# Peptides against a protein of PDB entry 5FRP: the designs that were tried, part 41

Target 1, 225 residues: chain A of PDB entry 5FRP
Amino acid sequence: VEWTESIPQIIATREDISKELNQALAKTFIDSDPRVRRTSVMIFNKVPVTEIWKNITNKAIYTSLLHLAREKHKEVRELCINTMAKFYSNSLNEIERTYQNKEIWEIIDTIPSTLYNLYYINDLNINEQVDSVIFEYLLPFEPDNDKRVHRLLTVLSHFDKKAFTSFFAFNARQIKISFAISKYIDFSKFLNNQESMSSSQGPIVMNKYNQTLQWLASGLSDSTK

## One batch from the design tools (peptide; aimed at target 1 T165)

Design b2_p22_8_s3 (made by RFdiffusion4, then SolubleMPNN; its pose is not in this set)
Fold by OpenDDE base, seed 3:
Structure b2_p22_8_s3 (fold): chain B 225 residues (1-225), chain A 22 residues (1-22)
Amino acid sequence: as target 1 above (225 residues)
Amino acid sequence: KEEEELKEWQKELEEELKKLDE
């Protein structure tokens, strides 16, 4: 743990990370202690993406990072999911594709597929997290149409069949959610109007409002877990 | 009566949502 904790500082200060260091770091991702694994993942959060790409050249590290998305330890898993999504986005934005980093890109390009495949675990908490990172990092808001399309195509270009299926299902779900939210807003506006509330439609809209909320809530994870 | 209204809305909502899948 102590050794791993020193790695971010080393990477930040040195450009000559040895092969041996990479090998040692690779081992930390599969360490039996979740604290070690967590610390290892945090390297990707603490070190600038450009420095990561420059100094971490062992592909096993990246592969191991992606595997932690299915980690049994909840905290490590959640951290990993956020980390890999963010790392993917940052890499797309800041890292040029070269011959030298081709092998790493081959792994990084699988991050979207890796994330979308998590939907098949059928865990509400995981689903929510994946939803979040998709909007935050994979397919962020982009007003430029060309950039948006390019990003989308990039994300989809390495999907496996399962990821595609999840992608379409996700989009369909989002449309439904959007519709429900729209109704929620409409009902809320209605209920905030005293004249409307006192009308014959008042109780009806209140009921619809509640039902809409229930529907929306049914897709949410247990906050106590 | 309230329960009936809720059921009706639920049905309506589900129907509208199904249309979005087409």
Scores: peptide ipSAE 0.040, ipTM 0.701, DockQ to the pose 0.022
OpenDDE base, seeds 1, 2, 4, 5: peptide ipSAE 0.039, 0.040, 0.036, 0.037; ipTM 0.695, 0.654, 0.578, 0.585

Design b2_p22_8_s4 (made by RFdiffusion4, then SolubleMPNN; its pose is not in this set)
Fold by OpenDDE base, seed 4:
Structure b2_p22_8_s4 (fold): chain B 225 residues (1-225), chain A 22 residues (1-22)
Amino acid sequence: as target 1 above (225 residues)
Amino acid sequence: SEEEKLKKWQEELEKEEKELLE
């Protein structure tokens, strides 16, 4: 753990990391100690993306990072999911595609697919996290339509069949959620009006309101778990 | 299978949606 914790500083200060160091780092991602794995993932958070690309040349490290998205250890997994999504976004923004880094990009370009494939686990906590990182990192809000479309196409261009399916399912769910929220708002407005509440529609709307709330709540993970 | 899990999830969502719309 202590050794791994020193790696960010080494990467930040050195322009060239030896092959041996890369190999050693690769091993930390598969270490039996989750603390070591966690620390390894944190390298991608602590070190600027440009320095990572420059100094981490062992493709196995990137592959291992992606693999940790399905890590058994919850904390490591969660960290990994956030990390890889952020790393993907930062890479798209800051790293030029060259012949020299092509092999790494081939791995990094699979991050969206890797993340969307996590929906197949059918875990509410994982789903929520994936939802979050999609909106935050993969497909962030972008007011420029051309940029949004370009990003979307970039993300989709490397999807496998399963990822596409998940993508469509995700979008469908989002539409449903949006619809439910809209209804919630409408019902809330209605219920806040005393005249409306006293009408014959009052009880009906109240029931629908409760149903809407229940539906919305059912889609949320238990934050205490 | 993962595909079956996704299908089940979709079915659950559809069921919930129907319940919400009733």
Scores: peptide ipSAE 0.019, ipTM 0.476, DockQ to the pose 0.034
OpenDDE base, seeds 1, 2, 3, 5: peptide ipSAE 0.016, 0.014, 0.011, 0.016; ipTM 0.428, 0.407, 0.392, 0.433

## One batch from the design tools (peptide; aimed at target 1 N122 N127 A169 W215)

Design b2_p23_1_s1 (made by RFdiffusion4, then SolubleMPNN; its pose is not in this set)
Fold by OpenDDE base, seed 5:
Structure b2_p23_1_s1 (fold): chain B 225 residues (1-225), chain A 23 residues (1-23)
Amino acid sequence: as target 1 above (225 residues)
Amino acid sequence: PLPSLLEEFNEIVKELEEEEEKK
């Protein structure tokens, strides 16, 4: 009986704590010290997604998180990009869409667009990172076709026009790379066969092989800088 | 790791509050 009487006070206290926490976080995300901003981002990275959704209810915090993807401080920006991508993926996997969390989801659903829009900055480091988080978190390998398609549709459903453009460009690039790698393998196999190399096709294949390597090198060099 | 992060956060919040009180 005594335990039941304390529950309302505990709930009220938790709400108060939650409010204070949200207010504090809203400030820390925009703090002038990059260390403070970094720590704020780390909360989203280290705290379980379910607890984040439960305790962080101020939509401004999520908006601020997304904004940090374009921050001047490199370390914070890089951390933010990874964190928001991971958080998006985890949210899709673990958080149900309800009426109560609709407003937060509206923000979270913009993460893919936010990330794809970073390609327009035309920074090689950022591009590489965006590529990485897309493969790791946004559109991860999924052997189940239905799940894969569902994820893809979910990601695309909230794209702006710029994000779509970037998406298609990226996808086209990946297809080309995959094709080039396949051809590289085929050419390599051909060249390893002495009979084939001695044929009239030998020099032609060698030329194609070299062209493929040059193309791959040029494309990958953009990823390695 | 979570408790340590929360502790660090609380320290940061405290520092921020102290700075605001000094203004």
Scores: peptide ipSAE 0.033, ipTM 0.587, DockQ to the pose 0.012
OpenDDE base, seeds 1, 2, 3, 4: peptide ipSAE 0.036, 0.026, 0.030, 0.032; ipTM 0.592, 0.579, 0.581, 0.584; seeds 1, 3, 4 fail the geometry check

Design b2_p23_1_s2 (made by RFdiffusion4, then SolubleMPNN; its pose is not in this set)
Fold by OpenDDE base, seed 5:
Structure b2_p23_1_s2 (fold): chain B 225 residues (1-225), chain A 23 residues (1-23)
Amino acid sequence: as target 1 above (225 residues)
Amino acid sequence: PLPTQLEEFNEIVKKLEEEEKLK
């Protein structure tokens, strides 16, 4: 009985502590020290998604997290991009949409658009990272067709116009890359055949092979940089 | 300040996790 009577006070105290903590955390995301900002982003990686949603109720924290995707500090930006994508995926998998968390979901649902909009910066390193997190977290490989389609529709349902444009451009690029790789393999096989190389088609295929390599090299970030 | 706040947050999270396991 005594513990039951203390529960309301404990809950009230917890809410107050939670509010103060949320306010303090919100300030750390905009701190001038990149180490502080980095540590703040890492909360989303270290704490289970369910606990984050439960305890981080200040909308400003989520909004600030999303803004860090365009930060000038490279390390913090890169961490933020990965963190946002992963957090989005985990949220979709583990967090139900309720009336209580609707306002937070409205922010989280903008993560895909936020990420796809990074393509407009025209930075090869950023583009590569965005490509990576799209395949790993936003649109992961899913053998179940229904789940895959549902995820895709969820991602697309909150796109802005710019994100849609980037999405289609990205997919078009991937199709072309896939085709180019396939042709590269075919050309390589052809060139490895001595009879084929000695044919009238030999020089033509060699030229196409080189063009394909050049195209791939221009579109793909140098993995060595 | 941030490390302390993070520690406090982690403690709160840990307590909450423990409470959920007891439910």
Scores: peptide ipSAE 0.022, ipTM 0.364, DockQ to the pose 0.011
OpenDDE base, seeds 1, 2, 3, 4: peptide ipSAE 0.041, 0.042, 0.028, 0.039; ipTM 0.451, 0.437, 0.448, 0.436; seeds 1, 2, 3, 4 fail the geometry check

Design b2_p23_1_s3 (made by RFdiffusion4, then SolubleMPNN; its pose is not in this set)
Fold by OpenDDE base, seed 2:
Structure b2_p23_1_s3 (fold): chain B 225 residues (1-225), chain A 23 residues (1-23)
Amino acid sequence: as target 1 above (225 residues)
Amino acid sequence: SPPTLLEEFNKIVKELEEKAKKE
């Protein structure tokens, strides 16, 4: 309550507004009132992605957004799932990866895994929503094969083991991944260039990727028979 | 014009104020 009274006076400088806004949003995302949390999520849905990235610099806000995907309040959860998927897609399309925004990208790049991990909740409504946002935002229809493959590779490049498993279980069959296999070499290069691959998890991701490709290859071979 | 971050944030503030009045 005390911070609301001080906000009007500090609005004087743009920089001060940004700091206060970030601090306030960090709190509102974890507010006990689902309405407050909902409104917080709506910021990410309504404000242009470029403005979000420019003005929201507190990592905790992004982390909190992702956590709301498992929110108990159904409406907030559903909104969050849609919002984060859309935000991910918009970010990929509109936000350049820079040194300055690297830390935020590290969080945003986990959105696909976060979404795919929701399949493990074994809730039909959640599954349907995840399916919807995957095909609407994560892996949208793209007639250009190279772009489609690039997007797919981007999405897969940050998958944890569980996400890979879910992808194969729920979505891989629906995606003509034959094109992804053809770009395996490019993907391997892509993965090697990702900083996340420089970690101890790099080899694990590569192994999972290879398994994915093998699975896809086997599936494609079966379909050609 | 798309809403500004500040405009949307102000909505949160209003909601918080309303919550505080009910408590």
Scores: peptide ipSAE 0.287, ipTM 0.817, DockQ to the pose 0.013
OpenDDE base, seeds 1, 3, 4, 5: peptide ipSAE 0.284, 0.276, 0.283, 0.267; ipTM 0.813, 0.808, 0.816, 0.807; seed 4 fails the geometry check

Design b2_p23_1_s4 (made by RFdiffusion4, then SolubleMPNN; its pose is not in this set)
Fold by OpenDDE base, seed 2:
Structure b2_p23_1_s4 (fold): chain B 225 residues (1-225), chain A 23 residues (1-23)
Amino acid sequence: as target 1 above (225 residues)
Amino acid sequence: EPLTQIEEFNKIVEELEKKAEEE
């Protein structure tokens, strides 16, 4: 009989702790001190995704996390971008969609759009970071075709118009880079062949090779232009 | 106050990590 009475108190205590945690985090995510905001973001990096979903139930916290992607403080912004991308990927892999967590998923599902919309800031450092997290977390390498397509469809399913535009621009850039690299390899092979270099095509290929190198050098830096 | 909050969060993180290891 005494054990049965302690269970509600323990549950109540846990609920109280959870409530207090959520209230505290909601405040610290919007704190004026960047160090406090940074610490708040780090919770999402240090705590397993399953525990985050169990313990952080206030939707405002997730909304605030996403908002920090546009933070003026560089370190906090960079941390946030990496954190939200990783959190998105982990959530897709480990968290089931239920009726109870629907409201949180509605926010989390906007992470891809949030990230792709950062391209419109027209900041080279941000663009490079977004490129990196897309490759690492949003659309990671997956040899299984069905899984890869499923992930892609999931990412695209909640895109706004601007995100779609950025997505296509990014893909177009990747295709161009891939094509340029392929040409570079072909040109390099051609140039390494002594017979080919002695041909009338040698100078022409050399010129194209130099142009390709210049484009690659500039494009990796100018892909934002 | 901000430093106190940082310390509190560190404790929370440690507790949540511990719980995750026990599950």
Scores: peptide ipSAE 0.030, ipTM 0.618, DockQ to the pose 0.012
OpenDDE base, seeds 1, 3, 4, 5: peptide ipSAE 0.030, 0.027, 0.030, 0.028; ipTM 0.616, 0.602, 0.614, 0.630

Design b2_p23_2 (made by RFdiffusion4)
Pose (drawn by RFdiffusion4):
Structure b2_p23_2 (pose): chain A 225 residues (1-225), chain P 23 residues (1-23)
Amino acid sequence: as target 1 above (225 residues)
Amino acid sequence: EEEEELEEVKEEFEELEEELYEE
């Protein structure tokens, strides 16, 4: 851990080495101890994306980084998901493509698909995290009308069938969710004024709204929240 | 009628999740 903690500054201060470091971090990314794996993925977080793209070039680093996204260990998996997504975003907003660096890009480009494939594991927390992560770094809410799409295609550019089916299923749910929140408000407004304490639908509508709110809460990790 | 529509939407939503997670 002590050794792994020093790399970001070294990489940030010297290009003298990209050989031994690439040789070592590969082992450091698959170590038995999760502390070192976390300290390893923290590199992609602490040192700027450009210096990562310049200094570390070994194929195994990126594959291990993305590989850990499906790991049992939680603290490593979450930081991994967040890191490789923010990295994917920054790895397009700063670094162009040439004849030589494309060799590794086929990994950076399969990041969204890998991210979308996490939904298939069917974990509430993970689904929530990928949800949060995608719209934070991948498909941002800014800044304009045209580039969102221009990049949306580049995100969609490298998908497997699963990534597409899940990309579309996430969208198919959106309408049904909208049809819920809208009725949720249409039912929640029932308390704007006295419509039926026990009249028209008092004994029935309360237990439609009260039971309907559970449907939206069934997908969240903490439904009781 | 509105309750029946909500039940149908819940069933279709659960089926969609099952089919998606089977893939």

Design b2_p23_2_s1 (made by RFdiffusion4, then SolubleMPNN; from b2_p23_2, 11 letters changed)
Fold by OpenDDE base, seed 1:
Structure b2_p23_2_s1 (fold): chain B 225 residues (1-225), chain A 23 residues (1-23)
Amino acid sequence: as target 1 above (225 residues)
Amino acid sequence: KELEELKKLEEEMKKLEEELYSL
């Protein structure tokens, strides 16, 4: 009986702590110091997804997290992109959709669109990172066809028009890259054969080889930047 | 002063992380 009487007080205390925590955390995401913003994003990496969903109830925090994907500070932006993609994947795997968390899910469900919209920035480093997180977290390899299709449909179900456009462009690019790599291999094999190199096709293949390399290289970011 | 404020903020964030685990 005594423990029952303490429950409301405990709940009230937890609610108060939760409110204060959420308020403090919301402020850190919009702090002028990038180091503070970085630390805030890292919470989503360090704390289990189930605990985040349980304790972070302020919608503004999730909205602010997504907004950081377009911030000016490179390190924070890159961290944020990886973090939100991973968080999305973990949420899909571990968090059930309930009436209570519906409003948060409405925000989280926009992560795929948020990520695909980054392609419009036209930055090679960002593009490479988005490519990476798509394969790692959004659309990971899944041998089960039904699960793979279900994941794909889930990702696409909340796309805006721009995200759809980017999605199709991305897939088209992947096909082209795959084709280019295949040709690169074929040309390399041809050029490594002395008889083939001495043939009339030798100079033609060499030219195509160089063009293929140039095309592939143009899609890579400058590692020095 | 800015370094001290930053360290203080980092400590506060660490405490918040710990609170998230304890709840």
Scores: peptide ipSAE 0.096, ipTM 0.596, DockQ to the pose 0.011
OpenDDE base, seeds 2, 3, 4, 5: peptide ipSAE 0.089, 0.078, 0.017, 0.095; ipTM 0.590, 0.576, 0.455, 0.595; seed 4 fails the geometry check

Design b2_p23_2_s3 (made by RFdiffusion4, then SolubleMPNN; from b2_p23_2, 10 letters changed)
Fold by OpenDDE base, seed 3:
Structure b2_p23_2_s3 (fold): chain B 225 residues (1-225), chain A 23 residues (1-23)
Amino acid sequence: as target 1 above (225 residues)
Amino acid sequence: DELEELEKLKEEMEELKKKLYSL
């Protein structure tokens, strides 16, 4: 009987702690002092991704994190860019998409767009950093073709128009047409694999592919106008 | 352990905030 009475209290305590933590962090991410904001960003680097997702449930915190990518304070901005890219990659690798975390994922899925949009600032230092985090975290080297294609499609599936344009411009400069073609071929192979299509991921990948194709088509159509 | 770490970080941040606003 006593343990039953303690459970609500424990749950309440945990809930209270979580609530207080989220309230505090929401404030510190928008604090006027760059040091406070920096410390806030560092939480996402120091705490395991699984624990962040479990304990940080206030969507405003994630939104604020992403906003810091355009921070005026250079150190905070640079830290934020690295942090969000790494966090995105870790989340993709370690966090399952559930109904409960859907709203957070909707924000996290905008990280690639947020990063690619930084190219429009036309700052060489920012561009170099974005290039670095894209290579390291967003689109890392992956020898498995299916995984590589899946990651690419995941990144592209939530692009806004500007990010998509930036991506193509970047790829046009660095990636030989051959690479794009190779990825397309790999994707086509994936789609033709019945086992892959019959998997739980099949419909998701197909949807992402269709979205990517639509974006490609729209981008090409705009270039022809 | 991880929750404790988060709580500790929260406390550190709040303390930092208080110090900064008391200046």
Scores: peptide ipSAE 0.052, ipTM 0.639, DockQ to the pose 0.011
OpenDDE base, seeds 1, 2, 4, 5: peptide ipSAE 0.051, 0.043, 0.000, 0.051; ipTM 0.639, 0.631, 0.256, 0.644

Design b2_p23_2_s4 (made by RFdiffusion4, then SolubleMPNN; from b2_p23_2, 12 letters changed)
Fold by OpenDDE base, seed 1:
Structure b2_p23_2_s4 (fold): chain B 225 residues (1-225), chain A 23 residues (1-23)
Amino acid sequence: as target 1 above (225 residues)
Amino acid sequence: KEIEELEKLKKEEEEELKKLYSL
């Protein structure tokens, strides 16, 4: 743990990290102690993206980072998912594609697919987190249409078949959620009107309101678990 | 089935990583 905690400072201060250091760092990502794995992931959060690309040249480190998205340890997994999404976005924005970094880009370009494949675990907490990082890092709000389309095409260009399926399912779900929220608002307005509540439609709308709430709630994770 | 497939993929990737570290 202590050794790994020193790595961010070393990377920030040295222009060239030795092959030996890269090999040692790679081993920390697969350490049996979740604290060591956590600390290793934090390197990607503490060190600027440009310095990571410059100094971390061992492919195994990047591959291991992506692998931790399916980590059994909840805290490590959650940290990893946020970290890799952010790292992907920062890399797209700040790192040029060159011949020298081609092999690393090949790994990094799989991050969107890796994240969308997490939906198949069918865990509500994971789903919520993936939803969050998609909107924050993968497909952020962009008012420029050309930039937005370019980002979308970049993300999709490395999808496997399962990721594509997950992508379409995600979008369909978002549309359904939006519709449900709209109905919730309409029903709420109706129920807040005394004349409407006294009408023959009152009980019907109340039932639909409750069903809508139940549907919306069913998509939320239990914060106590 | 999908969870089992994910676990299998994880195991395969772990084995590949172990091979990479032994090199």
Scores: peptide ipSAE 0.016, ipTM 0.504, DockQ to the pose 0.022
OpenDDE base, seeds 2, 3, 4, 5: peptide ipSAE 0.021, 0.029, 0.019, 0.022; ipTM 0.567, 0.629, 0.558, 0.557; seeds 2, 3, 4, 5 fail the geometry check

Design b2_p23_3 (made by RFdiffusion4)
Pose (drawn by RFdiffusion4):
Parts: structure tokens; C-alpha cells; sequence
Structure b2_p23_3 (pose): chain A 225 residues (1-225), chain P 23 residues (1-23)
């Protein structure tokens, strides 16, 4: 851990080495101890994306980084998901393509598909995290009308069938969710004024709204929240 | 594994049942 903690500054201060470092981090990314794996993925977080793209070039680093996204260990998996997504975003907003660096890009480009494939594991927390992460770094809410799409296509550019089916299923759910929140408000407004304390639908509509709110809460990690 | 898609189908059925009750 002590050794792994020093790399970001070294990489940030010297290009003298990209050989031994690439040789070492590969082992550091698959070590048995999760602390070192975490301290390893923290590199992609602490040191700027450009210096990563310049200094570390070994194929195994990126594959291990993305590989850990499916890991049992939670603290590593979450930081991994967040990191490789923010990295994917920054890895397009700063670094262009040439004849030589494309060799590793086929990994950076399969990040969104890999991210979308996490939904298939069917974990509430992970689904929530991927949800949060995608709209934070991948498909941002800014800044304009045209580029969102221009990049949306680049995100969709490298998908497997699963990534598409899940990309679309996430969208198919959106309408049904909208049809829910709208009715949720249409039912929640029932308390604006006295419509039915026990009149028209008082004994029935309360237990439609009260039971309907559970449907939206069934997909969240903490439904009681 | 398609466990998440199966869960989505189950949720859709549940929503349909709720809509029938509402109607």
C-alpha cells in the first residue's frame, strides 16, 4: 500500500519510467489484498487523465480496472464504477485519436456497455450507482442540444446486444415510471382539500396511493427511505 | 443472466394488475 500510494506523484513528476511501473501496477491491480487494489484504482482518480494516458500504457491495467467493476468486494467495486466512468468522460473530453493510441481505446470504448451490463446483476445499490454515475459523467445533462446527441452516439457506438437491450429497457421503464409519478401527484394532490375523508374513494383511494408508492420504492435499495 | 429483465417483467405485471384494480 505504501508503495502504491506513491505512484500518482511520481507519474505526475517524472516520465522517466513507464516500463517498470506498467510492469508493477499490473500485479498491483490483481493483488489479493483489496487495500492495494483500491489504492491502485485511486491512481485513475488522483492523477489527471492526460498523465494516465501518457504514462501507463499496459493493456492489463485497464482490463483489470474494468474487471474489478464486477467484483464481490463492495468498496473496490463502487470506487471502480465511479472512477472508470468519470475517466471515460474525461478520456474523451481531452484526448484525441491517432494511429497508435487507438490500440487501447477499444477498452475505454467498451466502458459504457460494461456499465450497462451491471444492471443484469440485479442489485439495487449497483443499479442506483450506475444510474447515478451514467448521468453524471457519461450522458451528462449539459451543455447543449447537439453535442449531447453527438456524444450519445459515441457512447452507443460500442455496445453489445445486451447493452442495447438494457439501454432500451431502461427507456421502456421511463414511460411507465412517468405514468406513475404523474398519478402519484394526481393522487397526492388529494390532500390539497377535503375531497373524501371517507366519501367518494376515501376507503379505497388511500390504499391505492399508499400501495402505489411501494411500486416506485420497490426498485430502491432503501425502500423504507 | 437475464435476472434483471425478469424482474422488470414481474414489475410490469404488477403494474398492470394495479391498473386493473384502479379501473
Amino acid sequence: as target 1 above (225 residues)
Amino acid sequence: SDSWLETLEEQDEELEELLEEFD

Design b2_p23_3_s1 (made by RFdiffusion4, then SolubleMPNN; from b2_p23_3, 14 letters changed)
Fold by OpenDDE base, seed 5:
Structure b2_p23_3_s1 (fold): chain B 225 residues (1-225), chain A 23 residues (1-23)
Amino acid sequence: as target 1 above (225 residues)
Amino acid sequence: SNSYFEELKKWEEELEKFEKELE
């Protein structure tokens, strides 16, 4: 663990990391100790993306990072999902595609597919996390239309069939959630009006309000689990 | 893998029914 904790500093200070160090780092991602794996994932959060691309040249490290998204250890898995999504976004923004880094990009370009495939696990906690990282890192709000379209096309261009299916399902769900939230707001406004609440529609709207809440809640994970 | 989409489809169908009832 202590050795792994020193790696971010080494990467930040050295222009070229030896092949041996890369090999050693690759092994930490598959270490039996989840603390070691966690520390290894944190390298991608602590070190600037440009330095990572420059110094981490072993493909196995990137592949191993992606595999940790399905790790049994919850904390490491959650960290990995956030990390890989953020790393993908940062890479798209800051790293140019060259002949030299082509092989690494081939791996990194699979991150969106890897994330969307996590929906097939059918775990509400994982689903919520994937939802979050999609909005935050994969397809963030972008006011520039050209950039937004380019990002979308980039994300989709490397999807496997399952990821595409998941993508469409996700979007459909989001539209419906948006609608439900809109109705929730409308009903809330109605119920906050005393005159409206005392009307014949009061009980009807209250029922609809409760149904809306129940529906919304059914799609959310229990924060206590 | 199919279970997730089946559940999602069921959820969507329930929402559609709900929407019709809310009109």
Scores: peptide ipSAE 0.067, ipTM 0.636, DockQ to the pose 0.729
OpenDDE base, seeds 1, 2, 3, 4: peptide ipSAE 0.024, 0.023, 0.038, 0.077; ipTM 0.606, 0.591, 0.620, 0.642; seed 4 fails the geometry check

Design b2_p23_3_s3 (made by RFdiffusion4, then SolubleMPNN; from b2_p23_3, 15 letters changed)
Fold by OpenDDE base, seed 3:
Structure b2_p23_3_s3 (fold): chain B 225 residues (1-225), chain A 23 residues (1-23)
Amino acid sequence: as target 1 above (225 residues)
Amino acid sequence: SDEFFKNLEKWEKELKKFEEELK
């Protein structure tokens, strides 16, 4: 553990990390102690993405990081999911694709698929986390249409069949949620108007408003169980 | 898992019903 804790500082300060260090680091990701695994994952959070790409050249480290997304230890798994999503986004933004880093990119490009495949575990906590990281890191809000489309295409370009299916399902859900929210807003506006409330439509809209709230709450409440 | 898709399908069906009720 102490050795692993020193690694972020070493990576940040040294430009040339030896092959031996990379091999040693790779072993920490599969260590039997979850604290060691956690510390190893934290390297990706503590070290700038550019320095990671420069200094961590062992592909096994990246592969192992992705495997930890299905780790039994909850804390390590959750950390890993957030870490890999953020790392993916940062890599897309800051790392150029070169011949030298092609093998690592081949692994990193599978992160979106890896994350979307987690939906098949059918764990509500995992689903919520995946939803969160998708919105925050994989497909963040981008006002520029070209950039947004490019990011989307990049994310989709390496999907397996399961990831595509999950993606479409998720999007369908988002559209429906957005629709419900839109209706909630409309109903709220209607009900806030005294003239509208006194109309024959008042009770009808109130009922629809309540139904909308219940539906939204039920969808969100499943996230709290 | 097939269970995930079943649950998703169930949720989608419920949502469609909800949407129809909101029309």
Scores: peptide ipSAE 0.029, ipTM 0.484, DockQ to the pose 0.592
OpenDDE base, seeds 1, 2, 4, 5: peptide ipSAE 0.028, 0.028, 0.025, 0.025; ipTM 0.479, 0.474, 0.494, 0.480; seeds 1, 2 fail the geometry check

